# Peptides against a protein of PDB entry 3T6J: the designs that were tried, part 292

Target 1, 375 residues: chain A of PDB entry 3T6J
Amino acid sequence: PIVESYIGFIESYRDPFGSRGEFEGFVAVVNKAMSAKFERLVASAEQLLKELPWPPTFEKDKFLTPDFTSLDVLTFAGSGIPAGINIPNYDDLRQTEGFKNVSLGNVLAVAYATQREKLTFLEEDDKDLYILWKGPSFDVQVGLHELLGHGSGKLFVQDEKGAFNFDQETVINPETGEQIQSWYRSGETWDSKFSTIASSYEECRAESVGLYLCLHPQVLEIFGFEGADAEDVIYVNWLNMVRAGLLALEFYTPEAFNWRQAHMQARFVILRVLLEAGEGLVTITPTTGSDGRPDARVRLDRSKIRSVGKPALERFLRRLQVLKSTGDVAGGRALYEGYATVTDAPPECFLTLRDTVLLRKESRKLIVQPNTRLE
Target 2, 372 residues: chain A of PDB entry 3T6J as posed
Amino acid sequence: PIVESYIGFIESYRDPFGSRGEFEGFVAVVNKAMSAKFERLVASAEQLLKELPWPPTFEKDKFLTPDFTSLDVLTFAGSGIPAGINIPNYDDLRQTEGFKNVSLGNVLAVAYREKLTFLEEDDKDLYILWKGPSFDVQVGLHALLGHGSGKLFVQDEKGAFNFDQETVINPETGEQIQSWYRSGETWDSKFSTIASSYEECRAESVGLYLCLHPQVLEIFGFEGADAEDVIYVNWLNMVRAGLLALEFYTPEAFNWRQAHMQARFVILRVLLEAGEGLVTITPTTGSDGRPDARVRLDRSKIRSVGKPALERFLRRLQVLKSTGDVAGGRALYEGYATVTDAPPECFLTLRDTVLLRKESRKLIVQPNTRLE

## One batch from the design tools (peptide; made by RFdiffusion4, then SolubleMPNN)

Design b2_p26_8_s2 (from b2_p26_8, 14 letters changed)
Fold by OpenDDE base, seed 3:
Structure b2_p26_8_s2 (fold): chain B 375 residues (1-375), chain A 26 residues (1-26)
Amino acid sequence: as target 1 above (375 residues)
Amino acid sequence: MTGIAGPEYTYPNGGVDPDVYIPVVP
């Protein structure tokens, strides 16, 4: 078997300022069969990057072919086990030196064991479909999230010598129609500038890339989905995201106006974007459970994903990237915190929904890490 | 950067490790 490992101060999610890495490490074995799917995704990456909703001038100047491997984790030491990893975490290194992606395949596989009776906040008609396609849709989402989410976009930089990595005269900001007016100076990084929102903002961008690109037929084909199955995978992926946005309220602390988990905050933001799109795309309906206690249902109109959802996500995702590229912290913070704000304002009444989410919270699952042997 | 597609596998900052059974690699 091929063994992969890493160890060190890697992920900054636990740092309130998004700068200091948590010490973590893993040992894993390469899953060759699943890795082959990701290799096909890598082979298409250069073309798929062109499908992202920003000008080429906001994308990396040179495509650096990354490595993408599916791993079966033997041991993981850290505060949580991710489904996927993109490293290094330094955007400057990603754009100049390249990056590596991994999918933690056996972590994803555990996610597939969902009991129908415990599946909260979905319409009954969606539950069986959700259970069937949750796993496959996760594989698609993680692959896109890591490779084309975290692996995409350019930071505009002025180096120590005053040279720019972009043409100041010709590059136009697609949101303003004007020349680029802000950039990263020498010594400034994504994390240093965006600080408290950096991690969650980047996760939101990556998740949005996943949702946006999963609509592309080539992506679904790479993962082996065609026809009705492909459409079901798309639907379940989007449905999972909007459901996750509701579940995210568990990780919001109203008293501190604070989010406790970057990915869940990101998913809530996406939910807000898709709700704002309107036209019946996403509906959250408070209900009464069979126990007579508060419940809720999230509904996603499948027929409106492409017509309503995609354009809304496109505009949002473009704004995220442009603000990131230009180092516009004020604009980025205003945008992101605006969608990340949790109030009890109608029609959604998110603080009230949070109480429902907490009421319906399932018991925490335990991860057991096995050993393996060569026979 | 790490991604988790399913909400069930995300953990709060500073929280205890998520409860995911990792299958044995054959």
Scores: peptide ipSAE 0.023, ipTM 0.618, DockQ to the pose 0.186; fails the geometry check
Fold by OpenDDE base, seed 1:
Structure b2_p26_8_s2 (fold): chain B 375 residues (1-375), chain A 26 residues (1-26)
Amino acid sequence: as target 1 above (375 residues)
Amino acid sequence: MTGIAGPEYTYPNGGVDPDVYIPVVP
């Protein structure tokens, strides 16, 4: 087998200031079959990037072909196991040198080994479909998230010499219709400029890219899904996201008005965007469980994903990118924090729903190093 | 043993690395 590993100070999520990497390490085996799908995705990446809802001027000038590998983790040392990794964690290097994508495939498989009866917040009619397609849909989502999410978009920069990496005269902000009025100066980075929202904002952008592009037939084809299966994968992917947005409330701390998990905050934001789209696309209904205690159901209208969901997500995703590209922190913060705000306002009553989420919370799942053998 | 997307993995103020996809655990 092909073995991959990493070790070192990599992810900064454990740093309260988000600057110092946690020392982590893994050993994994390449899943060749899944890696081949990601390779096909990489081969299509340049074309798929054009499908993103921003002008080419807001995309990277040159596509740098990354590596993308699916890995089955044998061992992981760290505070948590991700589903996917995009490295290096430096935007400048990503733009100039490229990046590597890794999917930790068996992590996803283990994470979703949930018994049907324990699957919370879904309609009964969706549970079997969700169980069936959760894994495949996540493969799609992770691939898009890492490769075309984190791997997309341009930052407008003025270098130390005063030169711009964009044409100030011709590049138009698609949201304002005006010339670009803000950019990153020398020494400014995404993280330094957007600070407390940077991580979650970027995750939200990447997740949104996943949802948006998973609607593209070519993407589903790359992953081997056609016809009804492709539609089911799409549906479950979107359903998972809206469910995740509800589950995210666990990671909100009302007393501190903050989020404890960047990805979950991102997913909540997406849920809010899709709820705002209205038209019955997403519905969260408080219910009473069989135990007589509070429960909830998330419903996604499959028929409205393309007609209602896609346009809403398109607009939102474009705004995310434009604000990111232009370094418009004020606009970006206003947008993102607006959607990330958790209140008890009707109709959703998210703080009340949070109580329900906490009530229905299951014990933390643990991944243990597997016993492996060659067959 | 490693946890998936646990509250201990990230801090309330968020990290700066957007490079890790953490799955949603049902």
Scores: peptide ipSAE 0.021, ipTM 0.561, DockQ to the pose 0.040; fails the geometry check
Fold by OpenDDE base, seed 4:
Structure b2_p26_8_s2 (fold): chain B 375 residues (1-375), chain A 26 residues (1-26)
Amino acid sequence: as target 1 above (375 residues)
Amino acid sequence: MTGIAGPEYTYPNGGVDPDVYIPVVP
């Protein structure tokens, strides 16, 4: 088998300022079959990047073909096991030197092993479909998230010599219609500049890229989905995201007005964006469970994903990228924290829903390290 | 950046979860 490993101070999620890496490491075996799908995704990446909802001037100047590998993790040492990895975490290096993508395939597989009776907050009619396609949809989402999410976009930089990596005279901010008014100075990074929101914001961007691009037929084809299957994968991917946004409330601490998990915060933000889109795209309905206690149901109108969901996500995703590219911390914070705010305001009453989420919380899964054998 | 953590991958002490892509576990 092909063995991959990494070790070091890599992820900064545990640092409130997003700067200090946590020591982690893994040993894994390459899943050749799934890696082949990701390689096809890589082969299409340059074209797919053009489908992202920002001008080419906000995308990397030169496409650098990355590696993308699906891994079956044998051991992972760290505070949490990711489903996917994009490294390095420095945007400047990603732009100039390239990056590597990894999907932790067997970690994803563990996440798929949900018993139907324990599947909370979904309509009964969606449960079987969700169970069937959650895995495949996650593969798509992770692939897009890592490769085209974290792997996309340009930071506007003025270097130590005063030179810009963009044409100040011709590049227009698509949100303002004006020339670029802000950028990263020498020594400024994404994490240093956006600080407390950097990680969650970037995850939100990457997740949004996944949702947005999973609608593209070529993406689904790469993963082997066509026709009705492709549509089901799309539906379940989006459904999973909106459900995740509800589940995210577990990780909000009302007393401190803070989030404890960057990805879940990101998913909540996406849920808020899709709820704001209206038109019956997403509905969260408080219910009463069979046990007589509070419950809830999330509904996603499949027929409105493209007509309502996509445009809403497009606008939001573009804003995320533009604010990121220009280093507009004030604008970025205002946007992101606005959607990340949890209140009990109607109609959603998110704080009340949080109580329901906590009530319906399942025990955490224990991930046991696998073994290999020779046959 | 690493993948999104699902509900099952939070730190036991309620600390900031790693910014790893962890799928939402039902």
Scores: peptide ipSAE 0.018, ipTM 0.590, DockQ to the pose 0.121; fails the geometry check
Fold by OpenDDE base, seed 5:
Structure b2_p26_8_s2 (fold): chain B 375 residues (1-375), chain A 26 residues (1-26)
Amino acid sequence: as target 1 above (375 residues)
Amino acid sequence: MTGIAGPEYTYPNGGVDPDVYIPVVP
């Protein structure tokens, strides 16, 4: 078997300033069969990057073909086990040297195991479809998230010699219609500039890329989905995201006005964007459970994903990228924190919904690491 | 609101922390 490992100070999620990495390590075996799907995605990546909703000037000048491998984890040491990884975390290195993607396949498989009776906040009619397609849709989302989410976009940089990696005279900000007015200086990084919002903001961008590009037929074909199956995968992927946005409220601390988990904050932001789109795309309805206690239902109108959802996400995703590229921390913070704010304002009453989410909270699944032996 | 940056994909209630992406170790 092909064995892969990593060890070191890698992820900065536990650092309040997003700068210091946590010490992590894993040993895994390559799943060749699952890796083949991601290899096909890699082969199409350069073309798919052109489908993203920003000008080519805001995309990387050269696409550096990454490795993308599905891994079966044998052991993982850290505070949490990811479903996917994009490394290195340094944008400068990703732009100049390239990157590697991995999907932790057996970790994803554990996440897919959901009992119907424990599935919260979905309409009954969606539960069976959700259970059927959650796994496949998740594979699509993770692949897009890692490869084309984290792997996309250009940072505008002025180097130590004063040279720019973009043409100051010709590059136009698509949001303002003006020339580029801000950039990263020598020694400035994404994490150093955006600091407390950097991780969650980037996750939100990557998740949004996943939702946006999963609508593209070529993506579904790469993963082996066509016709009605492709449409169901799209629907369940979007449904999973809006549900996750509601579940995210568990990770908000009202007393501190703080989020405890970057990905969940990102998913809440996406939910807010899709709710703002209106037109009946997403509806959250407070209900009463069979136990007589508060409950809720999330409804996504599948017929409005392309007509209402896609345009809303397109505008939002473009703004995220433009603000990231230009190093506009003030604009980026205003946008992101605006959507990340949790209040009890009507119609959603998110703080009240949070109480419902906590009431319906499921026990955390325990991942038992396997013992492997040679026979 | 505090955001956490990193390339880890995790799911809630699946034993996977949705905020955990594996960063590049120097």
Scores: peptide ipSAE 0.017, ipTM 0.548, DockQ to the pose 0.092; fails the geometry check

Design b2_p26_8_s3 (from b2_p26_8, 14 letters changed)
Fold by OpenDDE base, seed 2:
Structure b2_p26_8_s3 (fold): chain B 375 residues (1-375), chain A 26 residues (1-26)
Amino acid sequence: as target 1 above (375 residues)
Amino acid sequence: MTGIAGTEYLYPNAGVDPEVYIPLVP
């Protein structure tokens, strides 16, 4: 078997300022079959990047073809085990040297092993479909998230010599219609500049890229889905994200007005964006469970994903990227924190929903180190 | 969290992720 490993101070999720990495490491075995799918995605990446909702001037000047490998984790040391990895975490290095993507395949498999009777917040009619396609849809989402999410976008930089990596005269901010008025100065990074929101913001961008691009037929074809299956994968991917946004409330601390998990905050933000789109795209309905206690149902109108959801996500995703590229911390914070705010305001009453989420909380899944054998 | 644990992605400077307990033995 091909064995891969990494070790070091890599992820900064546990640093409130997003600057200091946590020491982590893994040992894993390459899953060749799944890796082949990701290789096809990589082969299409340059083309797919053009489908993202920002001008080419806000995209990397040159796509550096990464490696993308699916791994079965034997051991993982860290505070949390991811489903996917994109390294290095330095945007400058990603732009100049390239990056590597990893999907932790067996982690994904474990995460989606859910019993129907334990599946919360979905309509009964969606449960079987959700169970069937959760795994495949997640493979798509992870691939897009890592490769085209984290792997996309350009930071506008002025170097120490005063030179810009963009044409100040010709590049136009698509949101304002004006020339670029802000950028990263020498020594400024994404993390240093956006600080407390950097991690969650970037995760939100990457998740949004996944949702947005999964609508593209070519993406589904790469993963081997066509026709009705492709549509079901899309639906379940979006449904999963919406559900995740509700579940995310578990990780909000009202007393501190803070989020304890970057990805969950990101998913909540996406939920808020899709709720704001209106038109019956997403509906969260408080209900009463069979046990007589509070419950909720999330409904996603499949027929409105492309007509309502996609445009809403497009606008939001473009704004995320533009604000990121230009180093507009004030604008970025205003946008992101606005959507990340949790109140009990109607109609959603998110704080009340949070109580329901906590009430319906499932036991934490444990990942146990797998064994290997020689056959 | 049962349905979301698998959607944890690693990206640098992401907010605090939930701790995952990974026992070495069953």
Scores: peptide ipSAE 0.017, ipTM 0.530, DockQ to the pose 0.096; fails the geometry check
Fold by OpenDDE base, seed 1:
Structure b2_p26_8_s3 (fold): chain B 375 residues (1-375), chain A 26 residues (1-26)
Amino acid sequence: as target 1 above (375 residues)
Amino acid sequence: MTGIAGTEYLYPNAGVDPEVYIPLVP
């Protein structure tokens, strides 16, 4: 087997300012079968990047083909185990040197342990479909998230010599219709500039890329889904995201107005975007459980994903990217924190829903290091 | 909103639904 490992200061999620990396390490084995799917995705990456909802001027000037592998984790030492990794975490290096993507496949497989009867907040008619396609849809989402999410977009930079990596005269901000008015200066990075929102914002962007591009037939084909199966994978992927947005409320601390998990905050933001789209795309309905206690149901109208969801996500995702590219911290913060705000305002009453989420919370699952056997 | 690390943040897989709690990291 091909063994991969890393060790060092990698992820900055534990740093409230998103700057200091946490020391972690893993040992994993390459899953060749799943890696082959990601290789196909990589082969299509340059084309798929053009499908993203920003001008080419906001995309990387040169496509650098990354490595992308699926890994089965043997050992992981750290505070948490990711489902996917895109390294390095430095945007400048990603733009100039390239990057590597990995999916921790067997970590994703742990998600399959959710029993139908314990699956919260879904309609009964969605549960079986969700269980069936959760895994496959996650593979799609992870691939897109890592490769085309984290792997996409350009930062506008002025170097130490005063030179720009973009043409100031010709590049137009698609949101304003004006020339670019802000950029990263020498020494400024994504993390340093966006600080407390940088990680969650980037995760939100990457997740949004996943949802957006999973609608593309070529993507589903790469993963081996066609026809009704492809549509089900799409539906479940979107359904999972909106459900995750609700579950995310567990990680919000009202007293501190803080999110305790960057990815969950990102998922909540996406939920808010899709709720804002309206037209019955997403509905969250408070209910009463069979136990007589508060419950809730999330509904996603499958027929409106493309007509309502995609345009909403497109607009949002473009804004995320433009604000990121231009280093517009004020605009970025206003946008992101606006969607990340948790209130009890109707119709959603998110703080009340949070109580429901907490009420329905199951016992903490433990991830145990796997024993591998040759079969 | 600022992300402050809590125990749940440190252990994202500790949630009951791993598909929701497992992070995809940049």
Scores: peptide ipSAE 0.020, ipTM 0.535, DockQ to the pose 0.073; fails the geometry check
Fold by OpenDDE base, seed 4:
Structure b2_p26_8_s3 (fold): chain B 375 residues (1-375), chain A 26 residues (1-26)
Amino acid sequence: as target 1 above (375 residues)
Amino acid sequence: MTGIAGTEYLYPNAGVDPEVYIPLVP
């Protein structure tokens, strides 16, 4: 087998300022079959990047072909095990030198192992479909998230010599219609500028890219889904995201007005965006469980994903990218924190829903080291 | 139906909520 490993100070999620990496490491085996799908995704990446909802001027000047492999993790030493990885975590290096992507396939598989009876907040009619396609849809989501989410977008930079990596006279901010008025200066990074929201904001952007691009037929084809299967994968991917947004409330601390998990905050933000889109796209309905206790149901109208969901996500995702590219911290914070705010305001009553989420919370899964054998 | 869907992205963290580290692409 092909063995991959990494070790070092890599992820900064545990740093309140998003700057200091946590020491982590893994040993993994390459899953060749799944890696082949990601290789096809990489081969299409340059074209798929053009499908993202921002002008080419806000995308990387040159596509640098990354490696993308699916890994079966044997050992992961760290505070948490990711589903996917994009390294390095430095924007400047990603733009100039390239990056590597990995999907932690067996980690995803563990995540997919949800018992039907424990599957909360879904309609009964969706449960079997969800169980069937959660894994495949998650593979798609992670692939897009890492490669085309984290791997996309340009930071506008003025270097130490005063030179810009963009044409100040011709590049227009698509949100304002004006010339670019802000950028990163020498020594400024994404994490340093956006600080407390940087991680969650970037995850939100990457998740949004996944949802947005999973609608593209070529993406589904790359992963081997066509026809009804492709549509089911799309549906379940979006359904999973909106459900995750509800579940995210577990990780909000009302007393501190803060989020404890960057990805879950991101998913809540996406849920808010899709709820705001209206038109019956997403509905969260408080219910009573069979036990007589509070419950809830998330409904996603499949028929409105493309007509309502996609445009809403497109606008939001473009705003995320534009604000990121221009280093507009004030605008970015206003946008992101606005959607990340949790109140008990109708119609959603999210704080009340949080109580329901906590009530229906299941025990955390324990991940155990797998074994390998020679056959 | 007791499972939280989003928890599937969450991995056991030593002392913190399970985080799925998706490397922040700058």
Scores: peptide ipSAE 0.020, ipTM 0.548, DockQ to the pose 0.088; fails the geometry check
Fold by OpenDDE base, seed 3:
Structure b2_p26_8_s3 (fold): chain B 375 residues (1-375), chain A 26 residues (1-26)
Amino acid sequence: as target 1 above (375 residues)
Amino acid sequence: MTGIAGTEYLYPNAGVDPEVYIPLVP
């Protein structure tokens, strides 16, 4: 077997300022079969990057072909086990030197073991489909999230010599129609500028890339899905995201107005974007459970994903990227915090829904690290 | 024992996330 490992200060999620990495490490075995799917995705990456909703001037100048490997984790030391990894975490290095992607396949598999009767907040008609396609849809999402999410977009930089990595005279901001007015100066990084929102903002961008690109037939074909199966994978992927946005409320602390988990905050933001799109795309309905206690249902209209959902996500995702590229912290914060705000305002009444989410919360699953053997 | 099986993609982001790896699916 091919064994991979890493160790060091990697992820900064535990740092309130997003600057200091948590010390973590893993040992894993390469899953060759799943890695082959990701290799096909990598082979299509340059083409798929062109499908992202920003001008080429906001994309990396040169596509650096990354490695993408599916790993079965044998041991992981850290505060949590990710489903996927994109390293290094420095955008400047990703842009100039490249990056490596990994999917932690067996971590995903554990997450898929959900009992139907314990599946909260879904319509009964969606539960069987959700159970069937949650795994495959998540594989698609992780691949897109890591490779084309974190692996996409350009930062506009002025170096120490005063040179720009973009043409100031010709590059136009697609949101304003004007020339670029802000950029990263020497010594400024994504994390240093966007600080408290940097991690969650980037996760939101990456998740949005996943949802947006999973609609592309070539992506689904790469993963082996066609016809009705492909449409079901799309539906379940989007359904999973909107459900996750509701579940995310568990990780909001009203008293401190703070989010405790960057990915969950990101998923809530996406839910808010899709709710704002209206037209019956997403509906959250408070209900009463069979136990007589508060419950809720999330409904996603499958027929409106492309007509309503995609355009809404496109506009949002473009704005995220433009604000990131230009280092517009004020604009980025205003946009992101606007969607990340949790209130009890109608019609959603998110604070009330949070109480329902907490009431319906399942016990946290414990991940036990596996053994492997040579056969 | 490492905590929460998260659909958490390791995203190199600087944000304060006390729970880095939270699964999308409970």
Scores: peptide ipSAE 0.022, ipTM 0.570, DockQ to the pose 0.070; fails the geometry check

